# Peptides against a protein of PDB entry 5JXT: the designs that were tried, part 200

Target 1, 319 residues: chain A of PDB entry 5JXT
Amino acid sequence: SLLPKKEINVYIGMSEMQVKWYQKILEKDIDAVNGAGGKRESKTRLLNIVMQLRKCCNHPYLFEGAEPGPPYTTDEHLIYNAGKMVVLDKLLKRIQKQGSRVLIFSQMSRLLDILEDYCVFRGYKYCRIDGSTAHEDRIAAIDEYNKPGSDKFIFLLTTRAGGLGINLTTADIVILYDSDWNPQADLQAMDRAHRIGQTKQVVVYRFVTDNAIEEKVLERAAQKLRLDQLVIQQGRAQVAAKAAANKDELLSMIQHGAEKVFQTKGAFGTMAEKGSQLDDDDIDAILQAGETRTKELNARYEKLGIDDLQKFTSESAYE

## One batch from the design tools (peptide; made by RFdiffusion4, then SolubleMPNN)

Design b2_p24_4_s3 (from b2_p24_4, 12 letters changed)
Fold by OpenDDE base, seed 1:
Structure b2_p24_4_s3 (fold): chain B 319 residues (1-319), chain A 24 residues (1-24)
Amino acid sequence: as target 1 above (319 residues)
Amino acid sequence: MKKKTMTEEDLKKREEEIKELEEL
């Protein structure tokens, strides 16, 4: 029988470089961040801020002029300048030592380019599929990854490209490097490993930048997932989950953690304490804390009814 | 450790995909 998947949110502090870029993004649009634009503030402007903040949470080198250079060389700076990369680097070493194989999903093909550079730098053998990958090349990559005795450790995928019904049951670890706004897209990604033919316990690590917009993206995704489940259970097919955040929701998401980010002179959390010097005990502590917060997050939304879940209020997340 | 140097093509590909993400 297929074992149930274990999903753990991995809450990761920003690096010092991420904090600096996060501050710059907020400062550039400070009037919008403060809600001073009122009715004149476009939803598009808020969406752009959200996108930039999500880029920052993924990797600061997604911004023009952020990568150290010239010369543009892959080095340890690729890792220590992004909290998610620091955790990923330690986690992948553990995963490999355990004889596991890993799918890494992102919403951003540009992040996959950074992850390719990382894989080459660490000597990890990988496959890649994104939205631009030709159908034949997708088949070839899947077959190369799935072949008996494959030396490919990592599969890099965009979440949407990974959603295409492919079987990757030769992997037992899934890393969601970021989250989709649609929790069903992430579930579909997990189901590439968590499918008929899987023989191992599938573990899903969802990376979430702590004290940043990604916590609100995660909360919104969890809320939507619970709403979708309740709608299915109650047969209320007409309750279209409001697919798109409104302006006030976007503003609240942008404001989340912003004050603490402005007050921070260095890195956050474990990145401030240990930086790139995370050991196995630090990773275990991060995973344990993440497992606790994951249970708390799920328990919060499990108690809410359809009417409560339709009211995305910042307040309903703290009651 | 293999050190990969980014090519000008890698940089251009990066810039294009950033623009696509900023247009969403």
Scores: peptide ipSAE 0.000, ipTM 0.380, DockQ to the pose 0.154; fails the geometry check
Fold by OpenDDE base, seed 3:
Structure b2_p24_4_s3 (fold): chain B 319 residues (1-319), chain A 24 residues (1-24)
Amino acid sequence: as target 1 above (319 residues)
Amino acid sequence: MKKKTMTEEDLKKREEEIKELEEL
């Protein structure tokens, strides 16, 4: 029988470079971040800020002029300048050592480019599929990954391209490097490994930048998922979960953790203490803390009714 | 309700929206 998937949110601190770029993004639009634009502030401007903050949470090299150079060479800086890469680098060593194979999903094809450079730098054999990949090349990549005795350790996918009904049950680990605004997209990604034909325990690691916009993206996604479940259970097909965040919701999400980011000199959390020198105990601590916080997050939304889940908890960014 | 399977068009549209947001 297929074992239930284990899902763990992995809460990761920003690197020093990420903190610096996160500050810079907020400072560039400080009036919008402070709500000084009021009703005149465009929803588009707030969405742009959210997108830049999400890029920062993924990797600072997604910004023009962020990569150190010349010369532009792939080196350890590719890892230590992004908290998610530091954790990924340690986690992949463990995953490989245990004889597992891994799917890595992102919303951003440009992040997959960074992950390709990383794979080459570490000597990891990989396959890639994104939205631009031709249908024939997708089939070839899937077949190459799934073949008996495949030497391909990693499959890099955009979440939505990976959602297209493919079978990747030859992997048992799923890393969601970022989250979709639609939790169903992430579930569809997980379901590439968690299907009939899977023989191993599927483990899903969802990377979440702690004290940043991504935490609120995750909370909103969890809220929406619970709402969708309750709507299905109650037969209330007409509760169109307002798919798009309003301006006030976006502003609250942007403001989340902003004060602490402005006060921070250097990196956050375990990234400040250890940086790229995480050991196996540090990884175990991060995973255990993540598992606890994942249970707490789920338990919070399981207690809420439909009417409560339709109210965005605008807890102020300052409380 | 059937999970709305994202189409390739939905994917392209999102990539375009992301690209437009990066150019702003």
Scores: peptide ipSAE 0.013, ipTM 0.411, DockQ to the pose 0.015
Fold by OpenDDE base, seed 5:
Structure b2_p24_4_s3 (fold): chain B 319 residues (1-319), chain A 24 residues (1-24)
Amino acid sequence: as target 1 above (319 residues)
Amino acid sequence: MKKKTMTEEDLKKREEEIKELEEL
């Protein structure tokens, strides 16, 4: 029998650079962020802000002119300028040391480009698949990763491309570097490792930028997942109105943590205290706090009925 | 919910449930 997945949300503070870029994104559209645009504010403008904030939470180098250079050289700055990379870098060392292999999923192919540079910089052997990967190259990458005695430690995947029915049970760790708006896409990604033929305890780490829009993306995804589960359980599949995020919901997501971001000088949380100097105890503390917050998040939505969940669930119109 | 150990039947059922949700 397959062991149940252990899923842990890993709440990660922004780096100083992420805070600066997050502030800059909010400031550029401050009237929209403050709701001053009212009925004149387009849903498209709010969605663009959401997308930029999510890019910032992933890595500041996703913005043109953010990467330090010339020369554009991969160095420790690739890591310390993104809170998720700082945690990833420490976590991957632990994962490797325990003799595990890891799938890393993202929504953003351009983030996989950064992760490739990181893998090369750290000397991690990897495979990659995204939405542009040819069918033959996809098969070759899967076979190279899954072969007996494969020295490929990491598989980099876009969540959607990695969701396509492939077996990656030769990995036992899954990192969701970001979250899909559709929680089913993330579940499908996890199920690449958590399938028949898996012999290890699958552990899923979901990275979430703390005090930022990604907490709200996660909350909405958790609400949707619970709604979907209840709809299936109650045989009410036809009653689940696909409510796309309204302007007020998008605005609330954009505003989440914005005040604290504007008040912050430097990095957030453990990134402010230790930055790239995170030790194993700091990682353990982050994982323990994450496990607690994950239980609390799940417990919040487990108490809600369909009618309560429908008020808060919206599909992203930009899948 | 305590995640139970999944059987092969539980996995198939979940794949079907996911497919139904994608078609929604």
Scores: peptide ipSAE 0.000, ipTM 0.264, DockQ to the pose 0.011; fails the geometry check
Fold by OpenDDE base, seed 4:
Structure b2_p24_4_s3 (fold): chain B 319 residues (1-319), chain A 24 residues (1-24)
Amino acid sequence: as target 1 above (319 residues)
Amino acid sequence: MKKKTMTEEDLKKREEEIKELEEL
């Protein structure tokens, strides 16, 4: 029988470089971040800030001129300059020692380019598909990954490209390196490993940059998913969940953690204490804290009715 | 063409590049 999937949000502090770039993004558009644009502030400007902050949470090298060079060489700096890469690097060593195989999903094809460089640098054999991969080439990559005795440890996928009905049940670990605005896209990605033919316990690690915009992206996605479930259960098909965030929601998301980011002179959380020197005990502590916060997040939305879930409560910006 | 799969040639090239940087 297919075992239920275990989902864990992994809350990860920003590296010092990410904090510096996050500050620069906010400072560049400080009038918009402070809401000084009022009704004249364009939704497009706020969406652009959100996109830049999400890029920063993924990896600072997604920005032009952020990568050290010339020469542009892959080294340990590719890992220690991004909190998610530090955690990923330790987690992949554990996953490999357990005899597991892993799917890594991202929204950003340019992040998959960084993950390719990382895989080559660490000697991890991998497959890749994204939105630009031809159909025949997707089939070939899937077949190469799924073949009996495949030496391919990692499959790199964009979430939307991985959603296309493929079977990847030869992997038992799923890493969502970032989250989709549509929680159904992430579920569809998980369902590539969590399907008929899976023989192992599927574990899903969702990476979330702590004290940053990604927490609010996650909360909004969880709220939407719960609302969609309740609408289906109650037969209220006419409750068009407002699919797109409004300006005030986007502004609240941008402002979340911004003050603490401006006050921070170094890295955040476990990245401030240990940086790239995370050990196996630090990873266990991060995973345990993540499991607790995941249960708390789910319990918050499970108690809410449809009418409460339709209200975007900004109240979590002042706690 | 975007790389679809890491090749042994890609790994070998990276090992050579790392070795050249360590010898500098």
Scores: peptide ipSAE 0.016, ipTM 0.386, DockQ to the pose 0.054

Design b2_p24_4_s4 (from b2_p24_4, 14 letters changed)
Fold by OpenDDE base, seed 1:
Structure b2_p24_4_s4 (fold): chain B 319 residues (1-319), chain A 24 residues (1-24)
Amino acid sequence: as target 1 above (319 residues)
Amino acid sequence: PIKKTFTEEDLEKRKKEIEELKKL
């Protein structure tokens, strides 16, 4: 029988560089962040801010001129400048030592480029599929990864490319480096490993930048998932379509944690305390805290009905 | 540097990227 998947949110502090870039993104559009644009503020401008903040949460080198150089060199700076990379680097060592194999999903193909550089730098053997990968090359990459005795430890995928119904049951660990706005896309990504033919318990690590927009992205995804489940259960297909974030919701998401980010000198959380010097105990503490917060998050939405979820999507614009 | 100004094209591109991500 297929063992149930274990999903945990891994809440990760920003590096000092991420905090500086996050501040810079907010400051650049401070009038929009403060709601001063009012009715004149375009949804497109707010969506752009959201996209920049999500890029910052993933890696500061997604911004032009953020990477230190010239010369441009792959070094430890690729890791310590992004909280998610610091946790990823420690987690991958543990995963490899356990004899597990890992799928890493992202929404951003340009983040996969950074992860390729990281894999090369650490000597991790990998496969890659994104939206630009030709059909034949996708099959070849899947076959190379799935072959008996494959030396490929990591599969790098865009979440969209992972949606193609492929079988990757030779991996037992899934890392969602960032979340989709549609929780079903992330579920479909997990289902690449959590499928018939899996012999291990699938563990899913969802990386979430703490005190940042990604918490609100996660909350909205959890709300949508619960709404979708209730809509399926109640046969009310018309309710699911309204999940497009309005301007006020986008503004609330942008404002979430912004004050604390502006007040912060240096890094956040475990990144401030340990930086790149995270040990195995620090990782265990992060995973334990994440498991607790994941249960709390799920419990918050499990009690809500369709009408409450529809109201809560409006109230979460004011919290 | 973070582009100080996003063009309307940059904004519309990102809007499409986000709307495509939501339609998944």
Scores: peptide ipSAE 0.000, ipTM 0.248, DockQ to the pose 0.017
Fold by OpenDDE base, seed 3:
Structure b2_p24_4_s4 (fold): chain B 319 residues (1-319), chain A 24 residues (1-24)
Amino acid sequence: as target 1 above (319 residues)
Amino acid sequence: PIKKTFTEEDLEKRKKEIEELKKL
């Protein structure tokens, strides 16, 4: 029998560089962040802020002029300048030592470019598929990864490209480097490893930048997933979950943790304490805390009915 | 393509996929 997948949200602090860039993004549009535009504020402007904040949570080098150079060289700075990379770097060493193989999903092809540079820098053999990958090259990459005795440790995928019905059951670890607004996209990504032919316990690590926009993206995704489950259970398919956040929801999401980000000098949480010097105990603590918060998050939404989930607005970032 | 909105058919497909995964 296929073992149930274990899903763990991994809550990760921002690096010092991420904090600085997160502040700059908020400051650039401070009037919009403060809601000063009111009803006149464009939804497009708020969506653009959300997109920039999500880029910051993934990696600062997704911004023009963020990468240190010239010369532009791949070095340890690629890792220590992003909290998710610091955790990823330690986690991949553990995963490899366990004889596991890993799928890494992102929404951002440009993040996969950074992850390719990282893989080369660490000497990890990998495959890649994104939205631009030709159909034949996708087949070749899948076959190369899935072949018996494959030396490919990592498969890098965009979540949407990985959603295309492919079988990657030769991997037992899934890392969601970021989250889709549609939780079904992430589930479809997990189902690439968690499928018929899997012989191992599938573990899914969902990276979430703590005290940032991504926490609210995750909450909204969890709410939507629970709503979708209840709709399926009740046969009420017409509950068109209002797929797009309204302006006030987007504003609340942007404001979440913003004050603490402005007050922060340096990095957040374990990134401030240890930075790139995370040990195995620090990773275990992060994973254990993440497992607890994951259970709490799920329990919060499990108690809610359809009507409650439709009315459930995330509390304002100021309450 | 990940649909912006799930149809009843998409939900029923996903239900079947989840049920198949639970039978393994």
Scores: peptide ipSAE 0.000, ipTM 0.227, DockQ to the pose 0.013
Fold by OpenDDE base, seed 5:
Structure b2_p24_4_s4 (fold): chain B 319 residues (1-319), chain A 24 residues (1-24)
Amino acid sequence: as target 1 above (319 residues)
Amino acid sequence: PIKKTFTEEDLEKRKKEIEELKKL
């Protein structure tokens, strides 16, 4: 029988570089961040700030002029300058030692470019699919990954491209490097590994930048997911999903952790304490803390009825 | 496009998945 998925939110501190870039993003639009723009502040401007903050949480090299160089060389800086990469780098070593194979999903094709450079740098054999990948090349990549005795360890996918009906049951680990605003996209991504033909326990690691906007993205996604689950359970197909996040909700998301980010000199959490020197015990501690916080998050939303969840659920601003 | 509508099969699959997750 197919085992249920184990889902763990992995809460990751920002690197020093991420903190500096996060500060710069907030400072650039400080009046908007402080709500001083009032009626003059456009929803589009707030959505742009949200997008920049999410880029920062993923990798600072998503910004022009952030990458050290010239010369532009792939080195350890690609890893230690992003908290998610530090954790990913240690986690992938563990996953590989376990004889597992991994799907890595992101919303950002440009992050997959960074992950390709990382895979090359670490000598990880990989496949890639994104929104621009031709249909024939998608089939070829899937077949190459799924073939018996495939030496491809990693499959890099954009969440939406990977969501389209493909079977990747030859992987047992799923990493959501970032979250979709629509939790159904992430579920569809997980369902690529968690399907008929899977023989292993599927484990899903959802990376979440701690004390940043991504916690609020996760909370909103969890609210929507619980609402969708309750709608499915109760057979209430007509529960209108609420409109996209309002200005106040976007502002609250942008403000989340901003004060602590401004006060921080250096990195956050385990990234401040150990940075790239994370060991196996530090990874275990991060995973254990993540499992606890995941249970707490789920338990918070399990107590809410449909009407309560509908107050907080916003549709994806991109739907 | 993200699937906004669940088929009957999707509903059954999700119900089963939810009940399996509750056993953990």
Scores: peptide ipSAE 0.000, ipTM 0.221, DockQ to the pose 0.012
Fold by OpenDDE base, seed 4:
Structure b2_p24_4_s4 (fold): chain B 319 residues (1-319), chain A 24 residues (1-24)
Amino acid sequence: as target 1 above (319 residues)
Amino acid sequence: PIKKTFTEEDLEKRKKEIEELKKL
């Protein structure tokens, strides 16, 4: 029998470098962040700010001139300059010791480039598929990963490329390094490991940058997913969930945590206390806190009706 | 293509997953 998926949101503080870059992104467009553009502010400008903030949450080296160099060399700085990489590095060591195999999904092919450099640096054997990968090369990568006795530990995928009906049931761990705006894309990614032929408990770790835009991306995705479930249950096929965030929703998402980011000198949360020196107990604490916050997040949306879930108000996240 | 909309097949698959989750 296929066991239910365990889904855990892993809330991760920004590194010092991420905080500095997050501040710099907000400062560059401060008039838009403060809503000073009013009705004249373009939705395109707000979407660009959102995209830059999401890049910062993933890795600061997604920005030109952020990587130390020349010479550009892969070193421990690739890990300690991104909170998600610090947690990933410790979590992968645990996963490997358990004899598990892992799918890592991202929205950003350029983040997969960083994860390839990381895999090489740590000596992890991997496969990769993204949106540019030829169909034949995708088949070859899947077959190499799924091969009996495969030495490939990690599969790197863009969430959209991984959505193409492939079977990866030879992995039991799924890491969503970032979240899609469409929760169905992430579910389709999880369903690559959580399918007929899976013999292990599938565990999904969703990385979420704490006190940043990614919390609001996650909340919006969870709200949409619950709305979709209720629409399915009630047979109301006509409830077109407004698929696109409006300007005010985007502005509220950009403003979330911005004040605390401006006040912060150094890193956030566990990254401020221990940085790259996270031990196995710190990872357990992060996972336990994440499991609690995941249950709380789900419990908020389980109590809401269709009419409440259609009202995306910034206020309903604080009640 | 990522399905932007649930098809009836996607709805039936999700119903089965939810029912399996309720039986555990």
Scores: peptide ipSAE 0.000, ipTM 0.224, DockQ to the pose 0.012

